# Peptides against a protein of PDB entry 3ESW: the designs that were tried, part 45

Target 1, 322 residues: chain A of PDB entry 3ESW
Amino acid sequence: NNIDFDSIAKMLLIKYKDFILSKFKKAAPVENIRFQNLVHTNQFAQGVLGQSQHLCTVYDNPSWHSIVLETLDLDLIYKNVDKEFAKDGHAEGENIYTDYLVKELLRYFKQDFFKWCNKPDCNHCGQNTSENMTPLGSQGPNGEESKFNCGTVEIYKCNRCGNITRFPRYNDPIKLLETRKGRCGEWCNLFTLILKSFGLDVRYVWNREDHVWCEYFSNFLNRWVHVDSCEQSFDQPYIYSINWNKKMSYCIAFGKDGVVDVSKRYILQNELPRDQIKEEDLKFLCQFITKRLRYSLNDDEIYQLACRDEQEQIELIRGKTQ

## One batch from the design tools (peptide; made by RFdiffusion4, then SolubleMPNN)

Design b1_p12_4_s4 (from b1_p12_4, 4 letters changed)
Fold by OpenDDE base, seed 2:
Structure b1_p12_4_s4 (fold): chain B 322 residues (1-322), chain A 12 residues (1-12)
Amino acid sequence: as target 1 above (322 residues)
Amino acid sequence: SLELFELLKKLL
């Protein structure tokens, strides 16, 4: 009897799909209790939940995407992408083109569009006066600043003219399209929105040790790719641990379709103690939030995302960028 | 699930 390997393979795929889908069913009462207890008893878990409530959904705003696309020099961007794509002559078509787009967006954002603001320029003395600015501390937003989701305003005094300059730390990415300046938080916030505005699958990565960056899902590479707008970095997850010799404990990625502990991608050496939460509880938390984010998806979407999740987990275990 | 996924990828 010729073993019908095709029939067996099809049957295994069906059973596997059903098994995967069974994991994404509505949370059992016991899982809900575990989740509630975890977020009420563990501050780190509460923080991850709070971040997920904002970061997983805030960038899925079509009106913001339109504003971004209207604000960027799309002619310049696509001209540069087309130029770089034409040089490599890749037959892989649209999939690799998106990688070139992300690389150009990194270039454009850092070189042409956004500025690093360690200290603001003096509002009275004008441009290139940040060297004359002395920090006086931070305060709450005024009535105008509060309209743009501002939690903190850094206050600076000009050593030359004595005037006070305010540096609002805006969390509204549309306001950042106007201000075009900030630190890693503002950079990552606006750049995440920019990538989303091009229809890309993007995650916001939060590092507990005061850095933030993006991940983009490359259809060409068939994986999540490290993207840091501050560094103009594409697919260089090692820069923090190796190049900066940074010590890190947690890196958590927040996307519309899930929350993932990506620490293994970025923490290659100098690992700090992971003492904020039990590893099992963090894994459960991320899975539980991910499950909630997928409740409205159909079985095929859930299955495809679950396959992507498993591929990422394999990658993170193997330590091989495929 | 990871082991099963790897097994399925070997069968496809």
Scores: peptide ipSAE 0.018, ipTM 0.615, DockQ to the pose 0.831
Fold by OpenDDE base, seed 5:
Structure b1_p12_4_s4 (fold): chain B 322 residues (1-322), chain A 12 residues (1-12)
Amino acid sequence: as target 1 above (322 residues)
Amino acid sequence: SLELFELLKKLL
């Protein structure tokens, strides 16, 4: 009996597709109860949910994308991308162009566009005066600062002129296009929006130990790629655990199509206790939020995303992260 | 599901 392996493979693919699609159907009443109980009883779960409600959708704003594209030097960016692509890109195929674009955006953002702000310059003394600034503490926003989603304002006194300089921690990424300065939060916030404005598939990665970065889905590499705007880093997930010797417990990625625990990509050594939630409950939470984010998608979109999810899980298990 | 996906990748 010649086993028709092709027929078996086709039947397996159909059954597999149906099985995958079945996971993304409307949540059962028992799953809703479990979810509600989890977010009401576990503070970490509540935090992940709260972040997902913002980070998964806030960057999908066409008006913001237009403002970003009007603000950036697109002629310079594409000139540099075309130059690098012309050297190597034709041999590797057209999909590599997007990797060159992300690399140039990292360069442009760090070198030409945005500034790191440990301390602000004195508003009175002008540029390169941050060394004269003494922190006085933090306060709430004033009426003007409150217009730009500001939760905290750092206050500094100039040792030279005695004047006060305010450093508002703006969460409005459009305001950051004007201010062009910040720390890891402002960098990652605006850079996430920039990548989204080019139509890229991007996730915001939150680390519990006070760092944030991006992931970009490379069609060339066919995987999620680490992207840190602060470090001008592309595909270097090891920099935190190895280069910085950073201790970490959780890294959670937030995208329009899902929430994923990506800790295994970044926590290579010096793992801190994962004691904030049960592993099964975290897995359930991320899957439940992801399922909700995909409720409006068609079967083909759901299937394609589920294939990406499975590929990522295989990558994370096999430890094939370079 | 991961095992099935791996099996399918070997068959394709």
Scores: peptide ipSAE 0.020, ipTM 0.592, DockQ to the pose 0.752
Fold by OpenDDE base, seed 1:
Structure b1_p12_4_s4 (fold): chain B 322 residues (1-322), chain A 12 residues (1-12)
Amino acid sequence: as target 1 above (322 residues)
Amino acid sequence: SLELFELLKKLL
């Protein structure tokens, strides 16, 4: 009996697609109960849910994308991308162009556009006066600062003139296009929006040990790529564990299509105890939130994303992160 | 499962 291997392969693909799609159907009552109990009883789970409700959707704003593109020096950016692409990229194909774009955006953002702010300059004494600033603590926003999603304002006194300077920690990324300064939070927030404004697939990565960065899905590399705007870093997930010798417990990626534990990509050594939640409960939580984010997608979109998720999981298990 | 996906990729 000539086994029709082509017919068997087609049947297996259909059954596999149906199996994958079945996982993304509406949650059963028991799963909803498990989810509700988890987020009400586990503080870490509640934190992940709270972050997902903001970070997974806030950057999908077409009005913000337009404002970003109108604010950036696109002529300079594309001139530099075209210059680098013309050297080597033409031999590697068109998909590499987006990698050159992200690398230029990292350069442009750090070198030309945004500033790291340990301490603000004195509002009275002017530029390059941050050395004269003494921290007095933090307070709530005033009426003007509150318009730009500000939760905390750092207060500084100038040692030279005695005046007070306020450094509001704005969470509105459009306000950050004006202020052009901040720390890792402001850098990652605005840079995530910038990458999204170019139509790229981007995730915001939260590390429990007080750092944040991005991931970009490279069509050329066919994987999620580490991107840190603070470090001008592209595809260097090892910098925290190896170069910084940083101890870490959790790295969670937040995107429009899902929430993923990416700890295995970044925690290569010096792993801290993962004691905030059971591993099975964290896996369940991320899958449950991801499922909710995909409820409006069609079967083909769900299947393609599920295939991408499986490829990422293979990468994370095999330790193939460069 | 990851294992099933890897098996299917080998069969295609």
Scores: peptide ipSAE 0.017, ipTM 0.571, DockQ to the pose 0.741
Fold by OpenDDE base, seed 3:
Structure b1_p12_4_s4 (fold): chain B 322 residues (1-322), chain A 12 residues (1-12)
Amino acid sequence: as target 1 above (322 residues)
Amino acid sequence: SLELFELLKKLL
């Protein structure tokens, strides 16, 4: 009785794939009822849903990708990537080139392209006059500012000339390619679009304690990698909890293929109470939204993403970046 | 499930 081990192995692989795919079928009526009740009764769940409806899809715009690539100095970027890639030698394979690209984009964005704006310069007095600016408060956008998805405008008075300078908080990332300035929100918004414009798998990470950053999926490292454009930081998820001693409760990642609680990657100490939602309800919410985002994908795409999700969950439980 | 599957891939 020669047991055909090869036939058994093939059959087990097929049955395993079918089992994984069965989890991504259309939601049952009971799951839809649970989801609707959760988002109507829990404000945090409603906020996560609202963010997912924007952040999971807004950056998948081919017209915006073209505008970004036409605006960046691609010759400088690729010259610097090629230079750094050549130093370490080709011994680690072609997939590491994308990690060098993301590192150069972090450098280029912070050093050459975008500016931190604590206070604007005076429109009348010119450059390096922000020290003379006194905040008067915030107001709604005017008719021109409203064209660029502006929610609020910060108002400043110059102590030298007495003129008013407006600092509109634009949410349109294409307008940010023109203005070239902002705080963490504008930095992360435009930088997420930049990474997406290079065809990368990118997530927007929202922290409840007023910070935002990116994650990119490294094919070389075979995992999600922390990326903060404000800090020029690559693969340093510890900077908030350890270096800043920041207290945090929730970090939620939003991408085209899913919504994931990534709090365990970033909250290493000084954890704040996680009292906004039950842990089981948050897990259900993220899984339900992720399932909805994958409804149009084929069986092979669903299977590959499910394998990637399971690897990430193992990583987050073990606390060891391999 | 993935650990079991990766273990099975190594044994098969």
Scores: peptide ipSAE 0.018, ipTM 0.579, DockQ to the pose 0.444

Design b1_p12_5_s1 (from b1_p12_5, 7 letters changed)
Fold by OpenDDE base, seed 3:
Structure b1_p12_5_s1 (fold): chain B 322 residues (1-322), chain A 12 residues (1-12)
Amino acid sequence: as target 1 above (322 residues)
Amino acid sequence: SLELYELLKKLL
């Protein structure tokens, strides 16, 4: 009996696809009840949901992408990308070009475009006067600041001139294109939008222990790649746990196509207690939100994303990311 | 399951 291995393989692939697609069907009533109960009873779950409602969709704005691309020095960026790409003799193909682009965007953003702001400069005394600034506390936004999704304004007094300087913590990334300064939140917010504006698959990673960064899906590496704009870091997920010796409990990635617990990528040592939610409930929550985000996608898109998800889960289990 | 899928893709 000549076993037609090709026919068997094709049949198995069809059955496998159907099986995968079956997992992404509309949520059963019981799953909806579980989800509602979870987000109403668990504060961490509510927080993850709230973040997903913003972070998963806010950056998918074509108008914002246009504004970003008009604001960046694209000529400089592409000149530098082309220069670095040419050094490698183009041997790695077109997919690696995007990795060079992300690396240049990291360089450009940190070195040429955006500024770290622990304390603002004095509005009266000018540049490099932050050393003279004393924090007075925080207040709500004024009428102008409120236009740019500002939740909090940090207030500083200049020890030299006595004037008050306001440092509004803007959440509007378009306003950040103007202000060009902030802390990790502003950096990650705008940099996420920048990467999205180049048509890249990007996730916003929230760490419970007061840090945020990005992940970019590299078609060359065929995986999610750590990207931290504050650190000008590409593919260095270990920097927090190892280099900073940072203690962490949760890292959650938020993207247009899903919400994923990526803690295993970044928490390599000094793990804090994961006591905010049951592991099963967190897994359920992320899967449920992910399934909702994919409801409008076709079967082929769902299948491709599901394959990507499985690859990522294998990677996270194997600890192969260096 | 994915290892099986990748294996099957190599066989096709």
Scores: peptide ipSAE 0.020, ipTM 0.551, DockQ to the pose 0.400; fails the geometry check
Fold by OpenDDE base, seed 2:
Structure b1_p12_5_s1 (fold): chain B 322 residues (1-322), chain A 12 residues (1-12)
Amino acid sequence: as target 1 above (322 residues)
Amino acid sequence: SLELYELLKKLL
């Protein structure tokens, strides 16, 4: 009896697919109870859930994507991408072109578009007056600022003219297209939307130790790539742990298709205690939220994403940047 | 695991 190896292989692939899909079925009652108990009893879990409810979905807005594309100098961006792509002469074509696009968007955003705002300029004295600004504290938004999802307004007094300048911390990324200034939060928020507007797979990475950045899924590299708009950084996950010597405990990535603990990608040394949640509970939480985000996807989409998830987990364990 | 999937794809 000639063993039909092709038939066996096909059967194994089907069974494997079914097995993977079985993990993404609707949560069992016991999993729902565990989830509810976890988010009610653990503040860190509640925080991750709260962030996921915003960050996983807010950037999937076609109207915002249109506004972004209408606001950016697309002619300049694509001219620069085409120029860099032509120099390297890569045979990989369209897939590597997207990496050049992200690199140009990093350049354009930092050099031409957005500004770091440690302190605002004085509204009365004009440009380059931030050195004269003294912080007076923070307050809630006024009626106008509240229209743009503003949680906090930093208040500054000008040492030269004595006038008060408000620095609203806007969370509306469309308002940030107008203001074109902020700190890491505003930078990452708007840059995440910019990347999404080009149809890219993007995650927002939250670090517990007061930093935020992006990840982009490179089809060329076939992995999640570190992207920091503040640093104009592409594929440099080591910059925080090594270059900054930053101590960190948690890095959590939030995307439309999942929530992932990416701490192993970024925490290379000086790891702080991971005492906010049990590791098993964090893993469960991220998986549970990820399952919920995928409930409307078909079996093929779920399977492809599950394969991607497994590749990422292998990468994170092996420490191999492919 | 993807390793199993990739192994199975190589067997096809």
Scores: peptide ipSAE 0.019, ipTM 0.582, DockQ to the pose 0.569
Fold by OpenDDE base, seed 4:
Structure b1_p12_5_s1 (fold): chain B 322 residues (1-322), chain A 12 residues (1-12)
Amino acid sequence: as target 1 above (322 residues)
Amino acid sequence: SLELYELLKKLL
């Protein structure tokens, strides 16, 4: 009996696609109840939901992308990308060009564009006066600062002139294009928007232990790649656990197409207790939010993303960057 | 699974 293996394979692929798509159908009433109960009873779950409502969608703003591209020195950026790409002898049109672009954006952002701000310069004394600044604490934003999604303002007194300098912690990334200074929050926020402005698939990674960074999906590497603008770091997920010896409990990635627990990528040693939520409830929460973010996508988009998710889960289990 | 999918692709 000549078994038509091609026909069987095609039939199995169809059934497999249908099975995958069935998982992304609208949530059952029981899942909605579980979700509502979880976010109302667990503070960590509520925090993840709150972050997802902002971080998963805020960067998908075409007007912001235009403003970013108009603000950056694109001629310098592409000149440097082309120069480094040519040195390595790659052919034009390879997916690897995007990796060179991200590496140059990391360089440009850290070296030419944005500044780290431990303490602000004195508004009266001018540049390089941060050494003279004494922290007085934090307060709420004033009426002007509140226009730029500012939750907190750090207050400093100049030891030289006695004047007060305000350091607003702006969450508006367009305001950060003007101020060009901050800490990990401001760096990651603006850099996430920059990467999105180049049409890249980007996630914002939140670490519970007061750090934040990005991931972008490399089409060349066919995986999510660690990107830290503060460190000018590309594909170095180990820097926190190994180089910094940082203790961590949770790393959660927020993107337009999903929310993913990426803790296994970054927490390689010195793991803190994961006591904020049950592991099963966190998995459920991330899957539920991800499912909601995909409700408007077509079957082919859902299927492609589901295949990508499965590949990432395999990577995270195996501990091997593919 | 992705493994099943990739296996099936090799059969086509």
Scores: peptide ipSAE 0.024, ipTM 0.545, DockQ to the pose 0.572
Fold by OpenDDE base, seed 5:
Structure b1_p12_5_s1 (fold): chain B 322 residues (1-322), chain A 12 residues (1-12)
Amino acid sequence: as target 1 above (322 residues)
Amino acid sequence: SLELYELLKKLL
């Protein structure tokens, strides 16, 4: 009796798909209770939830994407991408083009578009006067600054002219297209939107130890790729732990389709205590939020994303990022 | 597990 291995394989795949899909069905009452208890009792969990409510959805704004694309020098960007793709990309297939695009966007953003602002220039003295600026502290936004999702304004006094310069920490990425300056928060915020505006799968990575960056899902590499706009870095997840010798406890990635603990990708040494939440509870939290984010997706989308998630988890366990 | 999925894909 020729065992119809093809029929068995098909049946197994169907059953496996059904099993995977069953995990993404509506949360059981017990899971809802666990979730509610967790976010009410654990401040870190509440913080992750709060961030997910913003970061997972805010960048999926078609109007913002249009404004971004209208603001960037697309001709320059694509010219540079095409140039690099023409050297190497044809042999590796079309999927590598997107990696070149992200690399060029990193270059363009850091070199041509955005500015690091540790201290603002004096509004009165003009450019290159930040050295003369003394911090006076921070305050709430004024009525104008409040229009652009500003929570904090850093206040500086010019040692030369004595005038006050305000550095509002805008969270509105459209306002950042105008101001074109900031620190890691503003950089990552706007750069995340920029990548999203090109239709890319992007996550915002929050590090508890005061840094933020992106991840891009490379179809060429078939994995999530580290992207840091501040560093013009592509696929260098080790830069924080190794190059900076940074101590870190948590790195959480926030995307439209999920929330993932990506700490294992970035925390390679000098791990700080992970004492803010139980590992099991963090895993549950991320899975629960992810499940909610995927609730409106069809079975095929859910299945594809679940397969991608499993690949990422295997990568993170095996240390096969490179 | 993905390993099972990959195994199943190899059987197809």
Scores: peptide ipSAE 0.022, ipTM 0.570, DockQ to the pose 0.647

Design b1_p12_5_s2 (from b1_p12_5, 9 letters changed)
Fold by OpenDDE base, seed 3:
Structure b1_p12_5_s2 (fold): chain B 322 residues (1-322), chain A 12 residues (1-12)
Amino acid sequence: as target 1 above (322 residues)
Amino acid sequence: DIELFELLKKLL
């Protein structure tokens, strides 16, 4: 009897699909209780939940995407992408075009569009006067600054003219299109929106040790790719652990389709204690939030995302980009 | 269930 291995394989795939889909069904009462208890008893879990409620959905705003695309020099961007793609991209297929786009967006954003602001320039003395600025501290936003989701305003005094300059830390990415300056938070916030505005699959990565970046899902590489706008970095997840010798404990990625602990991608050495939550509870938390984010998706979408998740988990375990 | 997924991926 010739064992029809193809029939068996197909049957196993169907059963596996059903099994995966069963995991993404509405949470059982026991899972809801576990989740509620975890977020009420663990501050780190509460923080992850709070971040997910914002970061997983805030960038999925078509109105913002339009404003971004109207603000960027798209002609320059696509000209540069086309130029780089024409060199080698035809041999690699059309999917590589998005990698060239992200690389150009990194270049454009850092070199042409946005500015790092360690200290602001003096509003009175003009450009290149940040060296003359002395920090006086931080305060709450005024009535105007509060319109743009500003939590904190850094206050600086000019040593030359004595005038005060305010540096609002805006969280409204549309306001950042105007101000075009900030630190890692503003850079990552606006750059995440920029990537989303091109229809890309993007996650916001939060590091507990005061850095933030994003990940882009490359269809060419068929994986999540590290992207840091501050560093003009593409696919260099080692930059923090190796180049900066940064000590880190947690890196959590927040996207529309899920929340994922990506610490294994970025924490290659100098790991800090992961003592904020039990590993099993963090895994449960991320899976539970991910499940909630997928409740409206159809079975095929859920299955495709689950396959992507498994591929990522394999990558993270093996420490090799597939 | 990474092992099962990898096994199934090899059977495709």
Scores: peptide ipSAE 0.013, ipTM 0.547, DockQ to the pose 0.823
Fold by OpenDDE base, seed 2:
Structure b1_p12_5_s2 (fold): chain B 322 residues (1-322), chain A 12 residues (1-12)
Amino acid sequence: as target 1 above (322 residues)
Amino acid sequence: DIELFELLKKLL
């Protein structure tokens, strides 16, 4: 009996696809109970859920994408991308072009577009007066600031003129296109939207130890790539653990298609205790939220994403920066 | 990989 290896291979692929798809079916009652109990009993789990409800969907706004593209100097950006792409002469075509685009967006954003604001300039004294600013504390937003999803306002007094300057911490990324200043939160928020506006697969990475950055899915590299707008960094996940010697416990990535614990990509040394949640419960939580985010997707989309997820998990285990 | 391997063992 000639073993039809091709028929066996096809059958195995079908059965494997069916098996993978079975994991993404509607959650069983027991999983729903486990999820509800977890988010009600564990503060970290509740925090991850709360972040997912915002970060996984907020950037998927076509109106915002249009506003971003109308605001950026696209002629300059594409001119620079084309220039860098032409130098390397890569035959890989459209896939590698996107990596050049992200690198230029990092350059453009940091060098030409957005400003780091540790302290605001004095509204009365004008530019380059931040050195004269003394923090007085924080307060709630006023009626105008509240229109732009402002959670807190930092208050500063000018040592030169005595006037008060408000630094509202806006969470509305469209307002950030106007203000063009902030800290890591504002940088990452707006830059995530910018990347999304170019049709890219992007995740927002939250680090428990007060930093945030992006990941971009490179079709050329066929993996998630570290992207930090503050640092103008592309594919340098080691910068926090190695270069900054930062101690970290959790890095969680939030995207439209899933929530993933990416701690293994970034926490290379100086790991802090992971005591906020059981590892099994965190894994379950991320999988459960991811499953919910994929409920409207078809079987082929679910399967493709599941294959991507598996490759990422293999990467995270092997420590292969490809 | 492990899950695929275990699935393959069940199919074979």
Scores: peptide ipSAE 0.014, ipTM 0.508, DockQ to the pose 0.235; fails the geometry check
Fold by OpenDDE base, seed 4:
Structure b1_p12_5_s2 (fold): chain B 322 residues (1-322), chain A 12 residues (1-12)
Amino acid sequence: as target 1 above (322 residues)
Amino acid sequence: DIELFELLKKLL
């Protein structure tokens, strides 16, 4: 009996697809109870849920994408991308072009577009006066600042003129296209939107130890790539643990298609205690939120994303990004 | 790769 290996392989692939799809079915009542209990009893879980409700969907706004593309110097960006792409001898149409685009967007954003703001300049004294600014604390937004999703306003007094300068911490990325300044939060927020505006698969990475960055899914590299707009960094996940010697406990990636614990990509040394949630509960939480985000997707989309997730999990376990 | 297959089984 000639074993029809092709028929067996097809049947195995069908059964495997069905198995994968079965995992993304609507949560059982017991899973819903577990989820509800977890988010009600664990503050870290509640925080992850709250972040997912915002970060997973907020950047999927076509009107914002249009505003971004109208605001950026696209002629300069594409001129530089084309120049570097041609210099390296690549042919048009290769998936690697998007990696060049992201690298130029990192350059453009840091060098030409956005500014780091530890302290604001004095509104009265003008440019390069931040050295004269003394922090007085933080307060709530005023009526104008509140229109731009401002959670807090940092207040500074000028030591030279005595005037007060407000530094609103805007969460509206469209307002950040105007202000063009901030810290890691504003940088990552607007840069995430910028990358999304080019039609890229992007995740927002939250680190518990007060940093945030992006991941971009490179079709050329066929993996999630570390992207930090503050550092103009592409594919350097080690910079925090190794170069900065930063101690970290959690890195969570938030995207339209899922929530993923990416801590293993970034926490290479100096790991802090992961004591905020049980590892099993965090895994469950991320999977549960991911299922919810995929409920409207078709079986083929779910299967493709599940294959991508499996590849990423293998990468994260093996610790080999290279 | 048997390791990949066993790893996949643990992840699944």
Scores: peptide ipSAE 0.011, ipTM 0.470, DockQ to the pose 0.119
Fold by OpenDDE base, seed 5:
Structure b1_p12_5_s2 (fold): chain B 322 residues (1-322), chain A 12 residues (1-12)
Amino acid sequence: as target 1 above (322 residues)
Amino acid sequence: DIELFELLKKLL
């Protein structure tokens, strides 16, 4: 009996596709009840939902993408990408070009475009005066600052001239193209939009312990890749746990196509208690939000994304066999 | 699900 392995494989693939598609159908009434109860009873779940409602969709704005592309020095960026691709890229195929693009965008953003702001420069004394700035506290936005999705304004007094300088914490990434300064929040916000403006698959990663970064889906590496604009870091998920010795409990990735617990990628040691939600409830929550984000997609799109999800789950369970 | 996916990858 020659087992037709090819026929069996084809049949298994069909059945697997049908099974996957069945999981992304409209949520059952019982799942909706579980979701509502979880979000109303668990503060962490409510926070994840609230973040997903913003972070999963805000960067999918074509008008913002155009403004970004008009603002960046595209000639410089592509010149540098083409130069690095010409050295090494032709042997590895065209998909590696996008990895070079992301690496150049990291370089360009940190070195040429954006500035880290521990303290603002004095508005009166000019550049390189941040050392003279004393924090006075934070307040709400004024009428002008409120136009740019400003939650808080940090207030500083100059020790040299006595003038007050306001540092609005803008959440409008288009305003950040003008101000070109901030901390990890502003860096990650604008850099996420920049990557999206190049048509890339990007997730915003929130860490409970007050840090944020990106992930980019590399077609060359066929996986999600750690990207930190603050650190000019590409594919270095270990930097927080190992290099910084940071203690962490949760890392949640937010993208247009899903919400994923990526804690296993970044929390390699010094794990803090995961006591904010039951693991089963967090898994359910992320899957439920992901299903909702995919309701308008066709069967082929759903299947391709589900294959990526399964590959990522395998990666997160097995670890990189270095 | 992961086991089935791994099996399918070996058959492709």
Scores: peptide ipSAE 0.016, ipTM 0.548, DockQ to the pose 0.818

